# Peptides against a protein of PDB entry 3PUK: the designs that were tried, part 186

Target 1, 227 residues: chain A of PDB entry 3PUK
Amino acid sequence: ERGLKSVVWRKIKTAVFDDCRKEGEWKIMLLDEFTTKLLSSCCKMTDLLEEGITVIENIYKNREPVRQMKALYFISPTPKSVDCFLRDFGSKSEKKYKAAYIYFTDFCPDSLFNKIKASCSKSIRRCKEINISFIPQESQVYTLDVPDAFYYCYSPDPSNASRKEVVMEAMAEQIVTVCATLDENPGVRYKSKPLDNASKLAQLVEKKLEDYYKIDEKGLIKGKTQS

## One batch from the design tools (peptide; made by RFdiffusion4, then SolubleMPNN)

Design b2_p23_7_s4 (from b2_p23_7, 10 letters changed)
Fold by OpenDDE base, seed 4:
Parts: C-alpha cells; sequence; structure tokens
Structure b2_p23_7_s4 (fold): chain B 227 residues (1-227), chain A 23 residues (1-23)
C-alpha cells in the first residue's frame, strides 16, 4: 500500500491546485528538478489534467511564450528556479505567460522573495509556501532530496566533516517537512551504525521538530507517534 | 509534546501578490 503517496498528492491538490483552480481554465505548470520527481512519484498525467494542467514544462529549459495562458510554478525556493521564473516575467514586453501562480515547496528566503517582489509583483496572482520537500515512495517510505547525502554521510574522510554536517542538516529539515505534511510528531527510531550518522540525524530531527513546535501557530499538543 | 501541523505561509497579505481577480 502506498499511503504516503496519496497523502502527498492530497496535500498538493489542496495546497496548490485547489488554491488556484478556476473552472474551465487551463494552466501551464512549470516544474524544477525536485518537483518533477515529486509529482512523478505521486500522480499521473491524467491526474494533472483533471486539475486543469494542460502542459508541463521544465523551468530550466528555454520555452516558447504562451502569453494567453497563466502559469503555475511549482518549484523549489532556490536561486536557480527563482532566476528562471524571473526570466519569464522580468521583461514587461516579453512575459512568457499571462500571469503566475507560485507555490514553493519550502520556505522561500527573504532575499529571493524580495527579489521576486521587486521585479515581478504585477505578474503574480498568488505566492505561497508549502512544506513538501520529500519524495514519497511505497507505503510510508520517502526519499530525501539532498545531493550526495550518502557519499558525505558515509565518507571516512575527515575533510568531508563540514559538508556532512550541512547535508545532515538538510536531511533533518526535509524530515521535519514530512512530519508536518503527515501531521505527526514521530518518535524517532533509528539503527545505529559505526559512524553514528543515524543518531546524529535523529538528534537534528528532534531539535528541528522542537523548533517547529515553537512556531506552530495552532499550538496543538499531542503525544508522540511512532513512525 | 507539540504536534507539528501543516503550516503554509501565504503572502495574501501582501498587496503585490493578493491579486485574486476574476478574469
Amino acid sequence: as target 1 above (227 residues)
Amino acid sequence: SYLPTDIEKSYKSLKEFNKELEE
């Protein structure tokens, strides 16, 4: 059973598609590397068609303007993806699309947000941040999108220690987004290895979860769940 | 303990992005 996939899809449907959906309106959807993988993992093209997406485009590629259609950007809050968006709307005379709906998979840094605001505000109909920075697999399994995570985490080279920490931090952040998506406060279980990476990661996750709780506006208090 | 909730950050409060116009 692929429960996590359905949960993620439902989240995307409600947070993204339902949010910008207009009856009878078709949109072009722009995806980056991560969101391409994400959607591929939890939906089919037919599902996207049902949500009013007529065409999917890669944000990194050169694209022909479709000025009569609105664009749905479902992208990561990275400089690369944001820059591509800015290229689409940075020129008043050469806008790629009629308007933009932007949905970030994670919190967008203020620097990037301000850049968007300053240059493309008139073209943007919606800008939201959602917390989906993971790729679901079968059942309750997910894949973290952290480049070279395995390499650095298992590297015996001390010179990689700093990078390892950065990677683990990123992994922990993504795990927290999973928890948020699933609305769970997990009791973290891990299998220790000689390098104790699992333990360190668990600690980071717990710390970040605690931080998340502090900023939780709803202030819901529930017991820990096992996952 | 607190339970993480599904938190979304919306910029609807910003005039520049609050363009929910029926077209």
Scores: peptide ipSAE 0.023, ipTM 0.510, DockQ to the pose 0.104
Fold by OpenDDE base, seed 3:
Structure b2_p23_7_s4 (fold): chain B 227 residues (1-227), chain A 23 residues (1-23)
Amino acid sequence: as target 1 above (227 residues)
Amino acid sequence: SYLPTDIEKSYKSLKEFNKELEE
């Protein structure tokens, strides 16, 4: 069973592909490191072809212009990915594609968003944020995308304490994202470890889940599930 | 990291932006 993978694919199909679909139109899709892994985990190339994607390109690599085609950017909201996008559309001489649809995998910081608006607005047809910042592994298993998470969480060096807290906060947020995607409010389970990282993370997740469901878009209050 | 409520606020901004692009 691949329940989580199916849910993630359905989310991407609805939020990204269905949102920008035009009958008879093919697009070039630009991916970064994270979204390459994400799509590889939950779909096949044939699935992307069915969604109107003719070619997949790496946003970090130099690419030849295809000025007659529109581009779909499915990327993380990072300075690196945004800078690569800006190089594609930042000047008339550098415009590589006909137009752009941008879908971020997470919240885009105001600084990056404003930078895009200021320089490339005329070339953009869509700019949206979706909430998918994890890689599905199995039906109930996923991998978080938090750089150096293992290193900082298990570092014995006291100098890394502040960074450890930041990493745990990011992990908790991504777990909540998974729960939101699955429409679940689980009771958090963990095994105690010597460093009590699991307990701290569990508390962060519980707090964030409570906040999310109390103030969700639908104004719904859901009880805890036994997931 | 951002709370889902922060993302919701961002969605409003993006919605407005997308509306502007469609006009």
Scores: peptide ipSAE 0.021, ipTM 0.488, DockQ to the pose 0.355
Fold by OpenDDE base, seed 2:
Structure b2_p23_7_s4 (fold): chain B 227 residues (1-227), chain A 23 residues (1-23)
Amino acid sequence: as target 1 above (227 residues)
Amino acid sequence: SYLPTDIEKSYKSLKEFNKELEE
């Protein structure tokens, strides 16, 4: 048993692949940097083949059109990834694929969503958000993917304060996605550091956990569990 | 640092597989 890896895979399978599966249909899957790492950590090529993926492409790279095939975008809700998607479908005459299924690894900001909707809504068959913004390492170990997180969180430069807040929120979101994936609402434990970043992060996590379970699709409210 | 080596290797394999299906 791969522990957390198996849990993550199961979530991806149910939330992404099962959601867009059509019998006998093969899709091209587009991945960004994060989702490439994510899938690499929890599945094999054979697993993807079984889910109807015939080709995997890097969303950041120039790609030749395959107009007869539908594309599955499993990407992070970032401007970079969204921009790459828009390049694939932005022009009616230059659509790279037949249609798109988009699955974001986290909440997509309204600004990005609106941009997508305005430019290529007719090409999109699905656009969903899932909660999986972490990479499993071991059975109960995971890593967060937040660019320059260490630098901003521990920077002595006060000019980085705004960036630090953004990073903290991103980290909190990713931690919450782990909890959601594991169907847990754990108590947050931390060790205080001189900059008290751990405490701030803990508070953000707790708040976001509360919000998540309040608005859970299943309407479930869970109390804190042990972690 | 984490390297997505498994999936990266799979890209080539999947592309090859796709070509085989098209033939």
Scores: peptide ipSAE 0.006, ipTM 0.370, DockQ to the pose 0.025
Fold by OpenDDE base, seed 1:
Structure b2_p23_7_s4 (fold): chain B 227 residues (1-227), chain A 23 residues (1-23)
Amino acid sequence: as target 1 above (227 residues)
Amino acid sequence: SYLPTDIEKSYKSLKEFNKELEE
């Protein structure tokens, strides 16, 4: 059983590929660093072919135009990825693809969203957020993508306290994203360590889970389902 | 990290954007 990998793949398939699927149409898919890792962790190239993806390209790389094909951008809502997208569609004469479908792995800040809307709206056919910001591993194991998490969480330097909180929040958010993806409201468990980081993280996760299920996308209130 | 209000706002904005694209 692939466990979490299968769940993530099913979510991507439904939220991304099925959403933009058109009979007989092949698309070029553009990935960034995170989504490359994400897809690599939960699918094979053959799976992508079945979903109508003919070629995968790195959004950061210089690419030759394929103006007759539509592009599927599965990317993180970061300035870097957005800027790369904007370069692909920034001018009429320099459009690399016929049109774009954009799927963000997480919430897109309004600033970035507005930037896209202002410059490339005519080229965009879809723009959605799918909220997948973790890398699945075997079974129920996953890796959080939080830069410098170890450094800040274990830093003895009190000057890093503010950054530590930011990192903890990011980690908690990703954990909640996993829970949302799995449609689970688990009881939070942690192993006590010399540092109070585990307890703090657990509290953040619990709070965020509570908020999520009180005001979830479906407007449903869910109790704890698993531990 | 996003606040619930920010999340709602983002989704609302995106929904509106998609609606505009469909028109």
Scores: peptide ipSAE 0.016, ipTM 0.452, DockQ to the pose 0.418

Design b2_p23_8_s1 (from b2_p23_8, 12 letters changed)
Fold by OpenDDE base, seed 5:
Structure b2_p23_8_s1 (fold): chain B 227 residues (1-227), chain A 23 residues (1-23)
Amino acid sequence: as target 1 above (227 residues)
Amino acid sequence: SLEERIKRVKEIKEFNEEAKKEE
């Protein structure tokens, strides 16, 4: 199968499950809102069982401790998700699980990363950023998760200029994760609008793609392709 | 930025190496 869903699943399998897999070991997996949607879009519970996941839990909800089991956190690097993680391991006497493997869907801001290191480093067996920040819907269709993108990108209010830039930055980053997942370095094409948002976004994407491939795991710089 | 990402890669590597010692 060559669809985007299968590609995303294979990426998650390799980057997350294979990375922390131990023979005969079962883990509890903690998901947030985004990763719940992500996994639901590209796998079934049976797939997760095959990868050594016994139970899926919502990181936002109160959960009973299972101190004999290790936890696999697959979460977005947001303050809300990170805070929930910190609550699980922040107290030395009240750790919910034996240890944590934490996998972020994107670059974790320094403020959050430093907070984790300061509070929970001894509980973490592995930390990794896997850079999948989109939802596959069809074989060649994906959805970006950028709140209020429409409102800010098309807002005529100059007071929203700073927020617009934040939104565009987030969109650009997510597009790059799609390209990285598909192992493509596309020549970005766009149709300009009166506000020239498409051009600005394209420039951001191109810049981020260049940055990504400079630090790519394989050290590869690919030529531009069609996509 | 690229510099920030490079810094993070090194930091995570070091972090994971220390984690292996505790396991």
Scores: peptide ipSAE 0.482, ipTM 0.903, DockQ to the pose 0.703; fails the geometry check
Fold by OpenDDE base, seed 3:
Structure b2_p23_8_s1 (fold): chain B 227 residues (1-227), chain A 23 residues (1-23)
Amino acid sequence: as target 1 above (227 residues)
Amino acid sequence: SLEERIKRVKEIKEFNEEAKKEE
């Protein structure tokens, strides 16, 4: 029943904690709303202590500087979370921590990534995108984090068609992160509904899965014009 | 978005290499 949770935890442990681990070193970990839910779903505080995390702080809240300690930021690539990070390190004279390790849950948009590089690159020791944008519930069940997904997907108003497509795209991308985490290339199954939303989503997932595994097979060395 | 993803992987690799030098 907890198979997916265990897989997610192992992925985070390998991709984040093992990646920045230094023997005898403790870090402060900064979380946002999504990553708080994510970690809460698959680990305990004792697990984080074992990984060298002394305290967890909410990135959105005002925090006292701890200038002698390095900070591990595990956050979603959103303007809100990135802006909070920038406030911690954007000022040369008022850095809250000694240095930063930043791990994004998904692809960080160019606008945000460039903003980080321009303002506080000297403070960052590591940057990584780990591609986990879902919350595990049980071995075969997960939830997606797409705002207003239900509203737009099932809206009878045709004026919401454009927004519906954006939501579908985001959902498909998050489903691919599940497959990547599980290291699986599954066949997509769905039940037909009057609005054909399931069929549309399935097609998007299949396309994105194909793209993902093409990257993996090529070793991330050759790009394509499309997608 | 295959091209975009590949581009980002390379960019992050370069970023981390530079960060290591400055550590």
Scores: peptide ipSAE 0.487, ipTM 0.904, DockQ to the pose 0.567; fails the geometry check
Fold by OpenDDE base, seed 1:
Parts: C-alpha cells; sequence; structure tokens
Structure b2_p23_8_s1 (fold): chain B 227 residues (1-227), chain A 23 residues (1-23)
C-alpha cells in the first residue's frame, strides 16, 4: 500500500477541492510543473472528475478563454506561475475565466502576493496556502525538489557557502511539509559523516517544525512523535 | 520567518472574507 500517496491525496481533496466545491459547478484546473507531478503521483483523472474538474490545463501554455467557467489554480508560488496567472486576469477585457480559486503549494512571497492583490483581487474568490512541497513516491518515501542540491552541499569551494545554506533551507522546508501533511511532529534522526550537512539539515528541520506547529491551523502545539 | 507567516495567515483570512462579500 502506498500510504503516503493516499495521505497526500486526502490532504489535497480536503484542502483544495472540498474548499471550493459548489453543487453543480464544474471548474477548469490550472497546474504548473510541480503540481502536475504532484497530482500525477497521487491521483487519476477519474478522481479529478469526481471532484468537479472538467479539464486540466497547463498554466504555462497559451489557452483559449472559457469565460463562462471558473478556474481552480493549483500552483507553486513561483514568479513564473504567478506571472501566468496574472496574464489570465490582468485585463478586464481579456480575462480567461469567470473567476479564480488560487491554492498555493507553499508560502507565497510577499512580493508575489502583493502583486496578485493589486491586479487581480476582484477576480479571486478564494486564496489558500496548503503547504505540500514534495512528491510522494512510495508508502513512506518522497522526493525533494531542490535544484543543484548535490552540487552545493558537497562543493569544497568556500564561495558556495551562501548557496549551500539556501539549498539546505529549501530542503528543510520541504521536509516540514511532509510532517505537516502527515500531521506529525517527529524526532529527527540522522547519521553524521565527515561533512556536517546532515547535522545542519536536522537542526533546520527541528527549528522549522517548531515554528510550524506554533501557528498551525488547529492552534495546537504537538509534542514529538515516534518516527 | 514565523512573524511573516503569522502576518500572512491574517492577511489571507481578510482577503477571503472580502472576496466572499463581492461574490
Amino acid sequence: as target 1 above (227 residues)
Amino acid sequence: SLEERIKRVKEIKEFNEEAKKEE
């Protein structure tokens, strides 16, 4: 059984589809590169049809307007994905869809969020950050999406120290989204090697977990669970 | 940061409330 995939799907169903569901209403769903991989890993097209999605479209591609239908944007908070959304709703005469529901996979930077509010607020019916920034592979296995992680983490060049820190931060954040999805606050375990990468990553994860549970949707701080 | 996340939660809540009124 692929337990992690089921958990991820259940989270998306509850946080996204149930949140914007209206009786008798069909929506067009817009996906980016990351969310395409995410949904492909944990659901089928038939599952999306059951959730009121008539068709899925790639946000990066040129699309014909369907002005009578509302759009569900399930996207990562990146400049590229946000820019594509803004193109869909930036002009009153050129709106691609009737209205938008926007669900981000992670925290949207202030610069991007403010840009959306300033240009498209009247077209948006709902905005939410759901905090899923990983791809489930197996029952308890997931893949991180951090470009050039290997290169910077194992580079002996001291000039890459700042970049290494950014990569470590990104990895730690994605690990925390796994914990959030599973509703767990695990104890962090690692094996130390000559390079202090594992120790540094563990410390970042622990800190981020603490921060996350202080402000979770339930308003509860969970104790450490066995992992 | 934690402070930024707290601020964002409040901001999104307000945003969604206003959006609902306009619908």
Scores: peptide ipSAE 0.483, ipTM 0.903, DockQ to the pose 0.697
Fold by OpenDDE base, seed 2:
Structure b2_p23_8_s1 (fold): chain B 227 residues (1-227), chain A 23 residues (1-23)
Amino acid sequence: as target 1 above (227 residues)
Amino acid sequence: SLEERIKRVKEIKEFNEEAKKEE
């Protein structure tokens, strides 16, 4: 019943915690709204303790400096989350923590990535994009996190066409993260709707799946699997 | 795009290598 949750947790454990683990070292973990929900859906606080996390903090809140400890940032690549990170390390004299490990849930836009590199590179020990941009609900159920997705996708206003495309692109990327997490390349099935959004989304997913496997770290290209 | 992702993979790799040297 919790198959997807277990898979997600194992992925996070290997991609994030094992990646930055140092024996005997405790870290403060910084989460944003999405990653808070993500972790709460697939693990317990005791699990995080076992992974060397002493305390979790909300990145959006003002926090007291703990300069003797390193921080693990597990955040979405949004301007809001990145700005909070930059405030923690943007000034040499005002660093909140000793150093940072940054793990993004998705592809970080160039503008944000370059901003981080320019201002905080000396404080960062590790940066990684892990491509987990969904919340597991049940063994085969997940939720996407795309703001205003419903509004833009179903808006009759033609002025929202460009925004709709951006939203659909984001949704497609998140769906691909599910496939990547499950190590599957499923055949996409959908019901046709009047606005043909499902068809367009399916095409985007298929394209992104192809792209993903082309640059897979394992160098594996898989055929379509039954899902 | 695929090109952007490939570029990013290389950039991150280089970034992490430099970070390791400074640690």
Scores: peptide ipSAE 0.486, ipTM 0.905, DockQ to the pose 0.766

Design b2_p23_8_s2 (from b2_p23_8, 15 letters changed)
Fold by OpenDDE base, seed 5:
Structure b2_p23_8_s2 (fold): chain B 227 residues (1-227), chain A 23 residues (1-23)
Amino acid sequence: as target 1 above (227 residues)
Amino acid sequence: SLKERIERKKELEEFNEEAAKLE
């Protein structure tokens, strides 16, 4: 199966579900807005059941404790999602679940990671970063999740320069996750626009790709592909 | 950065090793 959706699902299955699977054990899975969209794009509820998920819950909503079950958190490394996680396990006397397996969709900032370690490390059985920060649409089509990307990238207002850089950095990082998921190291091609945003983004992507493959989990450095 | 990711990778490995003892 070569479609992007299948590749993404296979990655999630290997990196998340296989990683925390225990025979006969069911887990509650907590999702945020992004991961809800992500899983909805590449799997069915029946697939999740096969992976030992009994129910999925929205991390942002108030939920009843199920203290006898472990929870699988598949969430983005955002302050909002992390804060919700901390509310579930931050209190020693009011843990919402038995324990947590936490899988971030991307690199978790030190500030958030340190906050987690300081408050609820004993409740965590596993913490991983799986680096999937995009939504597969069709075969080889994907959507990046970068808020206000259009506005900042095309804004002529100099006051938005710093925000533009942040947006482009985020986009570049997400593109790299696509390449990593597809196990590709593409040569980046682009057409320049008056603002030359495409060129800047391409440079960021190339730099990040190089960095990624230097520390690739498989220890492989791949030549450039033609995608 | 590359440096930060390398450091985080090591940190997570250590974290997960300790966490596994709680199972």
Scores: peptide ipSAE 0.592, ipTM 0.940, DockQ to the pose 0.669
Fold by OpenDDE base, seed 2:
Structure b2_p23_8_s2 (fold): chain B 227 residues (1-227), chain A 23 residues (1-23)
Amino acid sequence: as target 1 above (227 residues)
Amino acid sequence: SLKERIERKKELEEFNEEAAKLE
C-alpha cells in the first residue's frame, strides 16, 4: 500500500463517487489530461468499475452520444475542458448524455462557472470542487500541474514578473490541496535560493492553509503539524 | 481569495439544491 496514493484514492472515492452514486446506475466518466494522470496514479480500472463507471472517455475527443446514460465529468477547471463539456450539453447541439455530474479538481473561475450555468444548468445534477490538483508519485511524493512553472519562476526576464506571481499562486494552491487531502497543516520548510522564490511560495502556502481551515466544512482549525 | 471561496461555497450549495430537483 502506498500512503499518498491510497489517501488520494480515498478522497476521490468519497468526494466524487460516493457523492453521485446511485444504486444500480452506471455512468460514463469523462476525463481530461490531468485527471487521466491522476486516476492512473492511484487506481485501476477495476476500482472504477466498482464505483459504477462502465466506460472512460477522453473529454477532448469526439465521442458518440449515449443519451440513455448519465455522465460523470471529473475534470480540471480549464477553458479547454469546460469548452468540451459545453459542446456536450450546450444549447447549440444535441446533448450527448442524459445528464451530467461535474467535479472540478480545483476552484473554477467565475467566468467559466457562469458560462456553465448560463448554458447547461438544466443538464447538470451536481457540481462540486474537490481540490485535488496534484499527482501522487509515492508515499510522500507528488507533482504539481502548473504550466511553465519552471520557466517563469526562474526567468531572468523582468517582464515575466506578473506571470511569475500567477504561477506562484497556483503552485501554492496546489500544495494546499495536498495538505487538505492529508488532513494536515504542516509547517513549511524550504531552501533559500537566489531568487527567493521558495520563501515567497512558502508564505503563500501558509496564508492559504490558514484560509482553508477557516472555511473548512468540518469547522476544524488545526495547528501546525510536523510533516 | 478567501472571499471568493466563501461565496463559491454558498453558490454551489444553492446550485446543487436546484439541480437536485431535476432528478
Scores: peptide ipSAE 0.593, ipTM 0.940, DockQ to the pose 0.666
Fold by OpenDDE base, seed 1:
Structure b2_p23_8_s2 (fold): chain B 227 residues (1-227), chain A 23 residues (1-23)
Amino acid sequence: as target 1 above (227 residues)
Amino acid sequence: SLKERIERKKELEEFNEEAAKLE
């Protein structure tokens, strides 16, 4: 298939599966709520089998140990997902799997990353942040995962101003991950009426795009592309 | 922030180098 779904899948294949692939080795893959939706949107189970994944497990659920197999954790950097990972490897006698490869969908907060390092470093073979925080839909369409976005963005209550900013920040970050995935630095377009929310969001996106390309892994600063 | 991302990149590189020795 052509479009955003294919691009996202190729990115995941390169950044995650190719990164940890070993000949003849099968892995168990652990997913959370977001990454379950993400993978289901852009691949099939047969695709995952081809990448050396034998089974998919929900990180939130109780699981029986499979100590002879390594685990691939493809998860969001949330306290809930990280806590579940820590439970899998927190005790030497209670390790669920042989070792772990961890791939976060976004920047992992220092507090969570430090917890991982302190408790599970010897069990981890790789840790990477791949920066995909959206769900691809039709062709060039995607959905954002920002809780209560509608409520706070359109609330007339001034007391919600701080919450509104947090929501807009989260939305902007997710939009930037789309651009990063597509390897583009587009000009941002928006409708400003009737509220200024779109304008504010656009400014946040532009700023974050600038920051992203300054630290791009390729060391290349890209100019603005056509939107 | 930009600063945090730069620092994290370095930390992950070091982390992964050490982790690779465990293979």
Scores: peptide ipSAE 0.595, ipTM 0.940, DockQ to the pose 0.658
Fold by OpenDDE base, seed 3:
Structure b2_p23_8_s2 (fold): chain B 227 residues (1-227), chain A 23 residues (1-23)
Amino acid sequence: as target 1 above (227 residues)
Amino acid sequence: SLKERIERKKELEEFNEEAAKLE
């Protein structure tokens, strides 16, 4: 029943913890709202201790400096989370930790990424995007994090058409992250009634999947699978 | 977009190479 949770944890372990691991070194881990939920869904505190995390802190809260320790930021690429990171390292007098490893759950917008590079580059030891933008529920069930998705997708108001498209794009991208995590290229299936939203979303997913595998880090090109 | 993702991948590789020199 928890196959997806296990897959997600293995992905995080490989992409984040193994990537920044140093023998005998402990780190403080900073989380935001989404990554708190994500980790809570697929691991225990004991698992994090085994990965060299001494303590977990909320990035949004005021924290005491621990200048002798490096920090692992596992956060969403949002203005709020990035701003909190910048407050930790944006000034020499205000540096809270020895250095930072940053792992974003999704593609970081250029505006935010450039802001980080301009102010904190010398404090950063690693920056990666791991592309996990969903919460695992069951073996093959997950929850997307797209604000007001239901409202806009089912809104009969034509004025919401543009927002509906944005929501569908976000949903499609998150679905692709699931497929990437599972190492699958599925044939998308859906119920078309009563609206054609499902068909449109399916087309977006298929297109994004094709794009993803074109730049796959392993150089693997997979055909569509039955799912 | 595909183009944006390709560019970011390259940029991050370069960034991380430089960052590794700080240790």
Scores: peptide ipSAE 0.593, ipTM 0.939, DockQ to the pose 0.662

